# Ledger of designs, part 119: peptides against a protein of PDB entry 5EG6

Target 1, 151 residues: chain A of PDB entry 5EG6
Amino acid sequence: RLRSQTVSTRYLHVEGGNFHASSQQWGAFYIHLLDDDESEGEEFTVRDGYIHYGQTVKLVCSVTGMALPRLIIRKVDKQTALLDADDPVSQLHKCAFYLKDTERMYLCLSQERIIQFQATPCPKEQNKEMINDGASWTIISTDKAEYTFYE

## One batch from the design tools (peptide; made by RFdiffusion4, then SolubleMPNN)

Design b1_p29_8_s2 (from b1_p29_8, 16 letters changed)
Fold by OpenDDE base, seed 3:
Structure b1_p29_8_s2 (fold): chain B 151 residues (1-151), chain A 29 residues (1-29)
Amino acid sequence: as target 1 above (151 residues)
Amino acid sequence: DEELEKREAEFNSKLQRPSAEHLAKLKAA
C-alpha cells in the first residue's frame, strides 16, 4: 500500500525550475497525504496513514523541492477516472491526478509537455470522467511494498 | 506549438517552492 513517501513516475521531472517530460527518464517525488480541508499553499501539514483514492496529496520534487498544487489522486479504469473509488492506492493500477478546485482538470502529458487537461463527463456514468492516455500515470514506490493475504 | 507552450507556461506558473525550513519540518514529522 502507498503512504506518504518517495515515489517515482515516468515522463515527469523538474529541470531548469520547470516541469518537463522525458520518455527516457523517471522523476522522483515525495507524495504527501493532506487533510481534505487543507488550504492551498507552499506550507502544508502532512496527515498520517495509507493513501486512498479520492484523497488530497502534494507532490514535491525530491531534487529541486518544487511542489505542485494540491491534487486528488483518482483510480483509473481504462480511459476513465473514477470519482467515487476510495480503496487504498495500488501500484497495480494507473492513477490520475485531478487538480483540486478546478473544472475536471487533470495532470497530463501532451507532446512531451506537462499541461492540465480537461476531462469529459460521462453522461450515463456519473461516477466517471473520460481522460486521455496522457492523463494516466504509473507510480512506483521507492520503499518496500507491503502485502496482505486473505483466505 | 504555440498553444502547447502557453498551456505549459500556465501550469508552470502554478508551481510552488516550500522553504527549506518547511521541508525540514516535513521530514522531521
Scores: peptide ipSAE 0.563, ipTM 0.915, DockQ to the pose 0.647
Fold by OpenDDE base, seed 5:
Structure b1_p29_8_s2 (fold): chain B 151 residues (1-151), chain A 29 residues (1-29)
Amino acid sequence: as target 1 above (151 residues)
Amino acid sequence: DEELEKREAEFNSKLQRPSAEHLAKLKAA
């Protein structure tokens, strides 16, 4: 299970005040659980407890302190993000990071660049949105600042 | 890819930098 802690995710890094991608490295971030009604801002109140899908989180780079806008962590099922999943986040599943208060925008890796990708509604399944592979993320709990991934 | 560079810049414009004091509080929580 995941809670407010240090995590690592592949490809996401911060340099020069900006986020960028590296296919060879895993970036380290603090993931913070927020209340659903927490406003956007550089200062935010952290909630205790295990993180569940559908909850609002803040990702903060462990090295630079740079932070992403508020995200909703969502469960991924194949090529879809689940909108109504609320079970505890598991490292056994990939996740998607919905940019809160956007029109289906998700954190996405595209050709070594970090962008927002607009998901499309899933036909006949209102509880799902179609995403691409670049919007599916693997996160792991870690106490490491960063490490290089070797294929 | 010029379009991707534009999209990357758009995302980067949303990045934030919490104060050192706030970051310290977060780590202590």
Scores: peptide ipSAE 0.570, ipTM 0.917, DockQ to the pose 0.705
Fold by OpenDDE base, seed 4:
Structure b1_p29_8_s2 (fold): chain B 151 residues (1-151), chain A 29 residues (1-29)
Amino acid sequence: as target 1 above (151 residues)
Amino acid sequence: DEELEKREAEFNSKLQRPSAEHLAKLKAA
């Protein structure tokens, strides 16, 4: 399960105050869990706990401190973002980052550029939005963890 | 691609820079 922690994602990194894409590099970010009613701003209050799909998060670059606007992390099924999934985020699945309070805008990698991409509604499935492959992200936890074994 | 450059700029304009103090607070939490 994913918690508020440091994560790494492929392709995304910051240089010169802007986000850039590199097929050869991984970006390090801290993912912060926010309350659903948290307002947009450079200063924000974080919550503790496991992150679930549908929850609001902030991504902050571990190197530069640059932050994205509030995002809703959503579960991806093939080329669709699931709007009603609320289970804990799994690192075994790709995710999509919906830009909160936008008209279906998602964080997207397109031709080595980081953009916001507008998803298309699924006419047959109201709980899904069609995204492109560039809007599907893999995140990997980079935090150290302690484990206890009970026989 | 001019359109992609425009979209990239649009996204970059939304980027934020929390204060060093706030970042320190976040790390301490």
Scores: peptide ipSAE 0.562, ipTM 0.916, DockQ to the pose 0.718
Fold by OpenDDE base, seed 1:
Structure b1_p29_8_s2 (fold): chain B 151 residues (1-151), chain A 29 residues (1-29)
Amino acid sequence: as target 1 above (151 residues)
Amino acid sequence: DEELEKREAEFNSKLQRPSAEHLAKLKAA
């Protein structure tokens, strides 16, 4: 299970204030759990507890301090993001990061670029959105550290 | 790819930089 802590994720890293991707590099981030009603901003209040799918989180680069907009961490099933999953986040499964308050935009790796990818509604399954492979992320819990590494 | 570059820039424009003080607070939590 995941809690507010330092995590590593493949591909995502910050250079010069911008996000870029590397097929070899793992970026170090701190994932913070927020209240669902937390407003967008550079300053935010962190809540305690285990992170569940469907909850709002902030990713902060451990190296640069750059932060992403509020995200909703969602469970991934094959090529779909589950909208109604609310169980604790497991490192055994990939996850998707929905950009909160957007039109189905997800954090995505595309041709070594970090972009937002617009998911499409899943036919006949209102609790799912179709995402591509680039929008599926692997996260690994790590001890508090500011580092990057290459796989 | 110009389109991807545009999308990358669009996303990067949403990035935030919390203050050093706030980051310190977060690390201390």
Scores: peptide ipSAE 0.574, ipTM 0.917, DockQ to the pose 0.698

Design b1_p29_8_s3 (from b1_p29_8, 16 letters changed)
Fold by OpenDDE base, seed 5:
Structure b1_p29_8_s3 (fold): chain B 151 residues (1-151), chain A 29 residues (1-29)
Amino acid sequence: as target 1 above (151 residues)
Amino acid sequence: DEELKRREEAFNSRLSRPSAEHLEKLKAA
């Protein structure tokens, strides 16, 4: 399970106040759990507990202190993001980061650039959105006490 | 790719920097 803590993910890196990607680098971030109604801002209130899919989070670079806009962490099944999954985030599975208050925009790696990617609705499955591989992320807890290999 | 560069810059413009004081407060929680 994952909770508000320091995490590591491949590709995502901050230099000079901007985000960029490197296939050979792991970025270190602190992931903060927010209330669903938390507004966007430089200052934010965090809540305790394990992070579940569908919840709002803030990613803050551990090195530079730069923060991403509010994200909703979503469960990934193959090449789809699940919209209604609410189980605890598992490090055994990839996740997607929906940019909150956007039209299906997800955090995405494209040609070693960090961009937003618009997911495509799945007409036959209303609870899913089609994403590309670049929008699927692996999150690893850097806290050994909370690091697990099971859901 | 200029288009990708523009998209990247657009995303970067949404980044913010919480104050050191605030970040320390969060870490202490």
Scores: peptide ipSAE 0.545, ipTM 0.907, DockQ to the pose 0.724
Fold by OpenDDE base, seed 1:
Structure b1_p29_8_s3 (fold): chain B 151 residues (1-151), chain A 29 residues (1-29)
Amino acid sequence: as target 1 above (151 residues)
Amino acid sequence: DEELKRREEAFNSRLSRPSAEHLEKLKAA
């Protein structure tokens, strides 16, 4: 299970106020759980509790303090993002970060650049959107008190 | 590549920087 805490993710890091990608580096971020109706802004209120798929989160770079726009963390199944998954986030699975209030845009690594990638609807599976591998992320909790590998 | 650069810039333009004070509040919460 994952709570609002510090996490590490491969490829994603900040330099000079911009996000860059590096296959050799893991970016350190704090993931904050937001309320579903939390508005976009520099200041935001966080919620307590375990983070579930489908919930709104804020990623803040632990080094620079730069924050991504509000994201919805979604469960990944192969090359699809699940739209209706609501179980607790597990580090045994990859996740996708949907840019909230966009047309299926996801945080994506493409050719060493961090971009938003537009997912395509999954035919015959309304609860899924097709994403590429670059939009699949692995996060590792750095707070041992709030995570277990076996959960 | 130029298109990717554009997309990258578009994404970067959506980034924000919360104040140090606010970040401390978040960490303390």
Scores: peptide ipSAE 0.549, ipTM 0.909, DockQ to the pose 0.768
Fold by OpenDDE base, seed 3:
Structure b1_p29_8_s3 (fold): chain B 151 residues (1-151), chain A 29 residues (1-29)
Amino acid sequence: as target 1 above (151 residues)
Amino acid sequence: DEELKRREEAFNSRLSRPSAEHLEKLKAA
């Protein structure tokens, strides 16, 4: 189970004050769990507990202190983001970062650039949205906090 | 290519920087 802590993700890192992509580099971030009703801002209140899919998080670069806008972390199944998954986030699975309060926009790596990608609705499954591989992320805990794969 | 650059800049414009004081507060929590 993942708690508010430091994590790393491939491709996403900061260079020269901007977010860049590199297949050979990993970015270090602190992931903060927010309340669902937390507003966007430079100052934000965090909550305790294990992070579950569907919850709102803030990613803050451990190097520069730059923060991404509020994200909803979602579970990924193949090339789809699950909209109703609510189990604890697992490092065994990839995840997607929905840009909160947008029309299906996800954090995405495209041609070595960090952009927002608009997911396509899944016609046969209303609880899924189709994303590309660039919008599927692997996160790894980088602190010494204990992590369990059991519920 | 130019469109991707525009999209990248658009995303970058949504970034923010919490104050050092706030970050310290978060660490203390």
Scores: peptide ipSAE 0.543, ipTM 0.907, DockQ to the pose 0.708
Fold by OpenDDE base, seed 4:
Structure b1_p29_8_s3 (fold): chain B 151 residues (1-151), chain A 29 residues (1-29)
Amino acid sequence: as target 1 above (151 residues)
Amino acid sequence: DEELKRREEAFNSRLSRPSAEHLEKLKAA
């Protein structure tokens, strides 16, 4: 499970105040869980808890401090983003980052550029939007934690 | 691709930079 913590994602990198792609670099980010009604801004309030699909998050570059606009993290099924998935985010699955308050715009890697990509509605499946592979991201938790397990 | 360049710039224009103070606050939370 993910919570507000450091994560790493391949290809997404920040240099010179801009996001760009690098096939040989992993970007390090903080992922912050926000309230659904949190407004957009340079300053934002973070909430505690494990991140679920459908929730609002902020990605902040751990190196430069640059922040993406508010995102809704969504579960990916093949080349579709699921709109109604609400289970805890799993690192075993790829995810999509919907740019909040846009018309189906997603964070996307296209020809070594970071862009917003407009997903296409699924006519027969209203709970899905069609995305491309570039809008499907792999995230890995980089925080170390200790756990105690009981049977 | 000029169109991709435009789209990239459009996205980059939506980026923000929280203050160092705010970032430290976030890390402490």
Scores: peptide ipSAE 0.545, ipTM 0.907, DockQ to the pose 0.733

Design b1_p29_8_s4 (from b1_p29_8, 15 letters changed)
Fold by OpenDDE base, seed 3:
Structure b1_p29_8_s4 (fold): chain B 151 residues (1-151), chain A 29 residues (1-29)
Amino acid sequence: as target 1 above (151 residues)
Amino acid sequence: DELLEELEKKFNSRLSKPSEEHLKKLKEA
C-alpha cells in the first residue's frame, strides 16, 4: 500500500522547468493524496492515509518542486485503464494517471515527449478506457517506511 | 512531430510550482 510518499517512475523527468522523457533516467516524485473536491491550484491540502485507485493525487517533482495538474490514479489491466477500481495502489500493478476534469486525457510518454493523450472509450466495457503503452506507468516506492506490501 | 511538440507545450503550460513554504508544510504533514 502506498501512502502520500515519494515514488519513482521511469521516463518522467523534469529539466529546465519542463517535463522530459529519458529511458535512462528515473524521476522522483512525491505523490500527495487529495480530497476529491480539492480544487486545482499551486497550493493544495493533502490527506493522510493509503492511496487507492480512483483517488485524486498531486505529483510533485522531488528535485524541482514542479507539480502536475491534479490526477486520478487508475489501475491498469493490459491495455485498459479501469475506471471503477478502488483497491489500494500496489506496485504489483501498472497505473495510469488521468488528468482530472478532462475528456479522457492521460499522462503519456510519446516519442520521448510527455503529453496528455486521449484514451478511447471501450464500447463493450463502460468501466474501462483503452490506453496505449505510453500511458501505462510503473511506480516504485522510494520510502520504505511509508510503504506496506500489498498482495 | 509538430503536433507532439504542441501537445508537449500544452502539457508543460499546465505545470505549477507550490511555494517553498507550502512544500515545507507538506513535508511536515
Scores: peptide ipSAE 0.482, ipTM 0.891, DockQ to the pose 0.783
Fold by OpenDDE base, seed 5:
Structure b1_p29_8_s4 (fold): chain B 151 residues (1-151), chain A 29 residues (1-29)
Amino acid sequence: as target 1 above (151 residues)
Amino acid sequence: DELLEELEKKFNSRLSKPSEEHLKKLKEA
């Protein structure tokens, strides 16, 4: 189970105030649990407890302090993001980061660039959205600010 | 790819940096 804590994810790094991709390193971010009603802003109030899918989170780079806009962490099933999953976030599962208050925009790695990518609705499954592989993220808990990945 | 670069730029424009004071509060929480 994942709590508000520092996590690492591959391919996501901050440099010069911008996010960029690196397959060789893991970026370290603190994931903050927010209230569902928390507004967007540079300052935000955090909650304690285990993070569940469907909840609103803020990712802050542990090195630079740069923050992403509010995200909803969603469970990934194959190539789909689940809209109604609400179980505790597990490091054993990939996740997707929905950009809150957008039309199905997700944090995505595309050709070594970090972008928002619009998911495709699932006509037959309203509780799912189709995401590409780049929008599926693996996170691990860590207290390290930086990690070099070796294959 | 110009489109991809534009998308990257667009996303980066949404990034923010909380104040040092706020970051301190967050770390203390």
Scores: peptide ipSAE 0.490, ipTM 0.893, DockQ to the pose 0.730
Fold by OpenDDE base, seed 1:
Structure b1_p29_8_s4 (fold): chain B 151 residues (1-151), chain A 29 residues (1-29)
Amino acid sequence: as target 1 above (151 residues)
Amino acid sequence: DELLEELEKKFNSRLSKPSEEHLKKLKEA
């Protein structure tokens, strides 16, 4: 199970205050669990405990200290993000990062660019949103606070 | 791709950087 800790994810890399994607390296981040009512800001209060799908998190680059806006980590089932999953986050499954307080915008890799991309509602499944493969992320728990993995 | 570049810029503009002091607190938590 995942808790507030350092994690590694492929493609997502921060350099010089900018995001870029690289298939050749993995970025290292610290994932912080936030309260659902935590406001957006440069400073934030973190919670203890295991991270569950549906919870609000902050990703902070362990190298640069740059932080993404608040995200809701969601469980992925094939090419859909599950909106109501609330079980503990598992490293065995991909996840999606919904940009909180947006209209279905997800963190997405597109042609070596890191962007927010709008998911499409599932017509017959209100608890799902269709995402592309670029919006599906693999996260790996790490004991290393600051490192970059190169393929 | 101009569109993707703009989208990338838009997203990057939403990034923030906590203070070193705060980052230290976060790491120690």
Scores: peptide ipSAE 0.492, ipTM 0.895, DockQ to the pose 0.713
Fold by OpenDDE base, seed 4:
Structure b1_p29_8_s4 (fold): chain B 151 residues (1-151), chain A 29 residues (1-29)
Amino acid sequence: as target 1 above (151 residues)
Amino acid sequence: DELLEELEKKFNSRLSKPSEEHLKKLKEA
């Protein structure tokens, strides 16, 4: 399960206030869980708990402090984003970052550029949107936790 | 690709930076 914590994703990093892409670089971000009704702004209130697909999140660069607009993290099935998936986010699956309050715009890597890409509706599956590979992201938790186990 | 450059610029313009105070608050939450 993923909670509000530091994560790393390939290609995405910030330099000089701009997002850049590099196949050799992994960006470190803190992913914050937001309330669904949280408004856009430089300051935002975070929620505690595990992150589920369909929930609103804020990505903040751990190095520069730059923040992306509010995103909805969505589950990816092959080359489609699932609109109604609500299970806990798993690092075993790629995810898509829908730019909240847009017309199907997703965070996308295209030819070493970070852009928003408009997904295409699935004609026969209203609960899915077609995305490209560049809009599918792998996230890795970077926070450490200690556990004590007993028989 | 001029189009991609414009799209990249557009996206970057949507980035924001929370205050250092707020960032500290977030880390302590």
Scores: peptide ipSAE 0.479, ipTM 0.891, DockQ to the pose 0.677

## One batch from the design tools (peptide; made by RFdiffusion4, then SolubleMPNN)

Design b1_p30_1_s1 (from b1_p30_1, 14 letters changed)
Fold by OpenDDE base, seed 4:
Structure b1_p30_1_s1 (fold): chain B 151 residues (1-151), chain A 30 residues (1-30)
Amino acid sequence: as target 1 above (151 residues)
Amino acid sequence: SPLPKSREIPSTAEEFLKQLEELKKKLEEL
Protein backbone atom coordinates (compact mmCIF):
# COMPACT_ATOMS: atom_id res chain seq x y z
CA ARG B 1 0.00 0.00 0.00
CA LEU B 2 1.04 3.57 -0.62
CA ARG B 3 0.79 6.72 1.40
CA SER B 4 0.85 10.22 0.09
CA GLN B 5 4.38 10.25 -1.15
CA THR B 6 6.71 10.53 -4.06
CA VAL B 7 6.28 7.78 -6.57
CA SER B 8 7.82 6.80 -9.86
CA THR B 9 6.28 5.51 -13.02
CA ARG B 10 7.80 3.81 -16.01
CA TYR B 11 5.61 5.79 -18.35
CA LEU B 12 7.05 9.19 -17.63
CA HIS B 13 10.55 10.28 -16.74
CA VAL B 14 13.01 13.00 -17.51
CA GLU B 15 16.35 12.28 -19.07
CA GLY B 16 18.74 14.87 -20.32
CA GLY B 17 16.20 17.57 -19.82
CA ASN B 18 13.60 15.81 -21.91
CA PHE B 19 10.61 13.73 -21.06
CA HIS B 20 10.68 10.08 -21.88
CA ALA B 21 8.45 7.12 -21.37
CA SER B 22 10.49 4.02 -20.84
CA SER B 23 9.93 0.54 -19.57
CA GLN B 24 13.33 0.68 -17.95
CA GLN B 25 13.36 4.11 -16.39
CA TRP B 26 11.03 5.95 -14.08
CA GLY B 27 9.86 9.48 -13.64
CA ALA B 28 8.93 10.86 -10.29
CA PHE B 29 5.56 12.16 -9.21
CA TYR B 30 3.92 13.06 -6.00
CA ILE B 31 0.78 11.13 -5.34
CA HIS B 32 -1.42 12.68 -2.72
CA LEU B 33 -4.46 11.21 -1.09
CA LEU B 34 -7.46 13.51 -1.01
CA ASP B 35 -10.80 13.41 0.62
CA ASP B 36 -13.52 12.10 -1.61
CA ASP B 37 -15.28 15.42 -1.33
CA GLU B 38 -12.22 17.52 -2.08
CA SER B 39 -13.00 20.11 -4.72
CA GLU B 40 -11.01 20.55 -7.86
CA GLY B 41 -8.45 23.28 -7.74
CA GLU B 42 -4.85 24.27 -7.99
CA GLU B 43 -4.59 24.09 -4.26
CA PHE B 44 -5.76 21.09 -2.37
CA THR B 45 -5.61 19.55 1.05
CA VAL B 46 -3.67 16.37 1.36
CA ARG B 47 -5.01 13.66 3.58
CA ASP B 48 -2.83 11.38 5.60
CA GLY B 49 -3.18 7.69 5.19
CA TYR B 50 -2.60 4.79 2.92
CA ILE B 51 -3.95 4.94 -0.57
CA HIS B 52 -6.50 2.38 -1.64
CA TYR B 53 -7.96 1.77 -5.03
CA GLY B 54 -11.05 3.81 -5.53
CA GLN B 55 -9.74 6.78 -3.62
CA THR B 56 -9.24 10.26 -4.94
CA VAL B 57 -5.68 11.35 -5.52
CA LYS B 58 -3.68 14.19 -6.94
CA LEU B 59 -0.76 13.40 -9.16
CA VAL B 60 1.89 16.09 -9.22
CA CYS B 61 4.81 16.09 -11.59
CA SER B 62 7.93 16.31 -9.51
CA VAL B 63 9.78 18.05 -12.29
CA THR B 64 7.32 20.73 -13.25
CA GLY B 65 5.13 20.87 -10.19
CA MET B 66 2.06 20.65 -12.34
CA ALA B 67 -0.82 18.77 -10.84
CA LEU B 68 -3.28 16.74 -12.82
CA PRO B 69 -6.97 17.02 -12.15
CA ARG B 70 -8.37 14.91 -9.39
CA LEU B 71 -8.04 11.26 -10.19
CA ILE B 72 -9.49 8.11 -8.85
CA ILE B 73 -6.85 5.45 -8.78
CA ARG B 74 -8.25 2.16 -9.97
CA LYS B 75 -6.91 -1.32 -10.03
CA VAL B 76 -6.17 -2.85 -13.39
CA ASP B 77 -6.91 -6.43 -14.28
CA LYS B 78 -5.53 -7.33 -17.66
CA GLN B 79 -7.00 -4.74 -19.99
CA THR B 80 -9.74 -3.60 -17.67
CA ALA B 81 -10.06 -1.10 -14.90
CA LEU B 82 -11.84 -2.35 -11.84
CA LEU B 83 -14.50 0.01 -10.60
CA ASP B 84 -15.08 -1.40 -7.17
CA ALA B 85 -11.67 -2.54 -6.01
CA ASP B 86 -10.73 -0.92 -2.72
CA ASP B 87 -7.70 -2.82 -1.52
CA PRO B 88 -4.41 -1.05 -0.92
CA VAL B 89 -2.56 0.06 -4.00
CA SER B 90 0.13 -2.44 -4.83
CA GLN B 91 3.52 -1.50 -6.10
CA LEU B 92 4.33 -2.58 -9.64
CA HIS B 93 0.74 -3.45 -10.36
CA LYS B 94 -0.75 -1.50 -13.18
CA CYS B 95 -3.03 1.30 -12.15
CA ALA B 96 -5.49 3.38 -14.03
CA PHE B 97 -6.27 6.97 -13.26
CA TYR B 98 -9.87 7.79 -13.79
CA LEU B 99 -10.50 11.47 -14.25
CA LYS B 100 -12.97 12.19 -11.54
CA ASP B 101 -16.47 13.19 -12.53
CA THR B 102 -16.04 12.26 -16.17
CA GLU B 103 -17.67 9.73 -18.40
CA ARG B 104 -15.16 6.94 -18.08
CA MET B 105 -12.21 9.13 -18.99
CA TYR B 106 -8.77 7.94 -18.01
CA LEU B 107 -5.34 9.47 -18.06
CA CYS B 108 -3.69 8.03 -21.11
CA LEU B 109 -0.40 8.23 -22.87
CA SER B 110 -1.03 7.98 -26.57
CA GLN B 111 2.14 8.15 -28.54
CA GLU B 112 3.68 11.43 -27.51
CA ARG B 113 0.49 12.92 -26.13
CA ILE B 114 -1.20 12.90 -22.79
CA ILE B 115 -4.87 12.50 -23.47
CA GLN B 116 -8.11 11.40 -21.98
CA PHE B 117 -9.08 7.93 -23.03
CA GLN B 118 -12.68 6.91 -22.76
CA ALA B 119 -12.99 3.43 -21.43
CA THR B 120 -15.51 1.07 -22.91
CA PRO B 121 -18.03 -0.50 -20.59
CA CYS B 122 -17.82 -4.22 -20.18
CA PRO B 123 -21.28 -5.49 -20.97
CA LYS B 124 -20.92 -8.69 -19.00
CA GLU B 125 -18.96 -7.23 -16.12
CA GLN B 126 -20.51 -4.19 -14.54
CA ASN B 127 -17.55 -3.65 -12.27
CA LYS B 128 -15.09 -3.38 -15.14
CA GLU B 129 -14.44 -1.17 -18.09
CA MET B 130 -12.01 -1.73 -20.90
CA ILE B 131 -8.88 0.36 -21.14
CA ASN B 132 -5.73 0.17 -23.19
CA ASP B 133 -2.07 -0.05 -22.31
CA GLY B 134 -1.72 3.69 -22.61
CA ALA B 135 -4.16 4.09 -19.77
CA SER B 136 -2.32 1.60 -17.59
CA TRP B 137 0.39 3.01 -15.41
CA THR B 138 3.01 1.31 -13.33
CA ILE B 139 3.84 3.11 -10.14
CA ILE B 140 6.42 2.33 -7.54
CA SER B 141 7.19 4.11 -4.34
CA THR B 142 10.40 6.03 -4.16
CA ASP B 143 10.12 5.82 -0.41
CA LYS B 144 10.00 2.20 0.54
CA ALA B 145 9.46 3.08 4.15
CA GLU B 146 6.00 4.28 3.26
CA TYR B 147 5.06 1.29 1.20
CA THR B 148 4.00 -2.28 1.74
CA PHE B 149 3.52 -4.61 -1.17
CA TYR B 150 0.55 -6.91 -1.29
CA GLU B 151 0.23 -9.85 -3.62
CA SER A 1 2.35 -8.88 -16.25
CA PRO A 2 4.59 -7.81 -19.07
CA LEU A 3 6.83 -4.82 -18.68
CA PRO A 4 5.41 -1.56 -19.91
CA LYS A 5 6.44 -0.63 -23.39
CA SER A 6 8.48 2.44 -24.02
CA ARG A 7 6.52 5.29 -25.48
CA GLU A 8 7.09 8.71 -26.80
CA ILE A 9 5.84 11.56 -24.69
CA PRO A 10 6.11 15.29 -24.95
CA SER A 11 9.79 15.99 -24.96
CA THR A 12 9.69 19.32 -23.20
CA ALA A 13 8.17 20.48 -19.99
CA GLU A 14 6.36 23.20 -21.83
CA GLU A 15 4.68 20.80 -24.17
CA PHE A 16 3.76 18.53 -21.33
CA LEU A 17 2.37 21.38 -19.30
CA LYS A 18 0.39 22.58 -22.25
CA GLN A 19 -1.23 19.21 -22.59
CA LEU A 20 -1.95 19.08 -18.91
CA GLU A 21 -3.54 22.48 -18.99
CA GLU A 22 -5.66 21.48 -21.90
CA LEU A 23 -6.63 18.35 -20.10
CA LYS A 24 -7.57 20.31 -17.04
CA LYS A 25 -9.54 22.79 -19.07
CA LYS A 26 -11.39 20.02 -20.81
CA LEU A 27 -12.31 18.51 -17.51
CA GLU A 28 -13.55 21.80 -16.16
CA GLU A 29 -15.79 22.19 -19.15
CA LEU A 30 -17.51 18.91 -18.55
Scores: peptide ipSAE 0.022, ipTM 0.501, DockQ to the pose 0.079
Fold by OpenDDE base, seed 1:
Structure b1_p30_1_s1 (fold): chain B 151 residues (1-151), chain A 30 residues (1-30)
Amino acid sequence: as target 1 above (151 residues)
Amino acid sequence: SPLPKSREIPSTAEEFLKQLEELKKKLEEL
């Protein structure tokens, strides 16, 4: 299960003070659990506990210390982000990063750039939003004590 | 004007907040 720790995700990294995407690189980040009422800022208070879907997190570049805005980590089912899932975040399971306080904007990879992509509401499923492939992320814990590799 | 479907991720929290306010303004104008 995922907690506030060092993680890796594909493509995303910091270069020259900006967020960039690279198909050849995995970015290393700290994922920090925040309180739901934590305000936006470069300084933040980390909350103890295992990370669950629906919770607020900060992604901090392990190299530069640069942080993304507050995100809500959401579970992904196929091409949809689940709005009400609250179980513990699982390694290697796809997730989406909702940019907190936006109109359905998600962290997305598009044409080697990191963008906000607006999800489309699911008309028949109020607890889901449709996302594109670029908004689906995989997280791998870099904590070897919690990492199991399968060949 | 409709909200854009995508935007670049700002490099700082301050810039993000600025963009967020702009988005809110656009939303209110819809």
Scores: peptide ipSAE 0.028, ipTM 0.569, DockQ to the pose 0.852
Fold by OpenDDE base, seed 5:
Structure b1_p30_1_s1 (fold): chain B 151 residues (1-151), chain A 30 residues (1-30)
Amino acid sequence: as target 1 above (151 residues)
Amino acid sequence: SPLPKSREIPSTAEEFLKQLEELKKKLEEL
């Protein structure tokens, strides 16, 4: 289970005041659980407890302190983001980061770049929307601030 | 409890998208 803690995501890291992507680097971030009604801002209130899918989170770079806008962490099933999943976040499952208050925009890795990818609604399944592989992320617990990932 | 200011980059999704696009453009020009 995942709670507000230091985590690492492949590809995503901060360099030179910007978020960058690298297939060989892992960035370490604090993932913070927020209230669903928490407003956007540089200052925010963190909730205690285990993070569940569908909840609002902040990703804060453990090195620079830079943060992304509020995200909703969503469970991924195959090539779809689940809109109504609410079970505890599992580090063994891929997740997607929906940019809160957008039209289906997700954090996505594309050609070594971080972009927003617009998911496509699933015509037959209202509780799902289609994402690409680049919008599927893995989160693992780590105490490292930053490291190069070698495969 | 609230966390102190964390140097948001940037504060909104729209601004974030713009910055990302600009970054992509700059990277292509290198």
Scores: peptide ipSAE 0.023, ipTM 0.455, DockQ to the pose 0.057
Fold by OpenDDE base, seed 2:
Structure b1_p30_1_s1 (fold): chain B 151 residues (1-151), chain A 30 residues (1-30)
Amino acid sequence: as target 1 above (151 residues)
Amino acid sequence: SPLPKSREIPSTAEEFLKQLEELKKKLEEL
């Protein structure tokens, strides 16, 4: 299970004051659990506890301290993000990062760039949104974890 | 007009908030 801790992810890293993507580089980030009502800002209060899908998190570069906007970490089922999943985050599962308070915008890797990608609602499944592979992320904990997953 | 499906992630929270405000305005116009 994942707690507020240091994690690594493929491609995403910070360079030159910007979030950047590279096929050869892994970024190290702090993932911080926030309260659902936490406002956007550079300063935020970290909440204790295990991170569950559907919760609000901050990704902070471990080196520069640069942070992405508030994200909701969502469970991924194939090419869909689950909107109502609330079980503990597992490193064995891919996850999606919904940009909080946006119209279905997800953190996405596209052509070695970090973009917002708008998910498409699933007409027959209101609890799912269609994403692409670039919006599916793998998290590897660099701290103590019950299980460490490497691809 | 329809909203863009993708865009670059801004480098700062401030820029992101600005984009969010713009996005909200566009959504209100729909």
Scores: peptide ipSAE 0.041, ipTM 0.600, DockQ to the pose 0.789

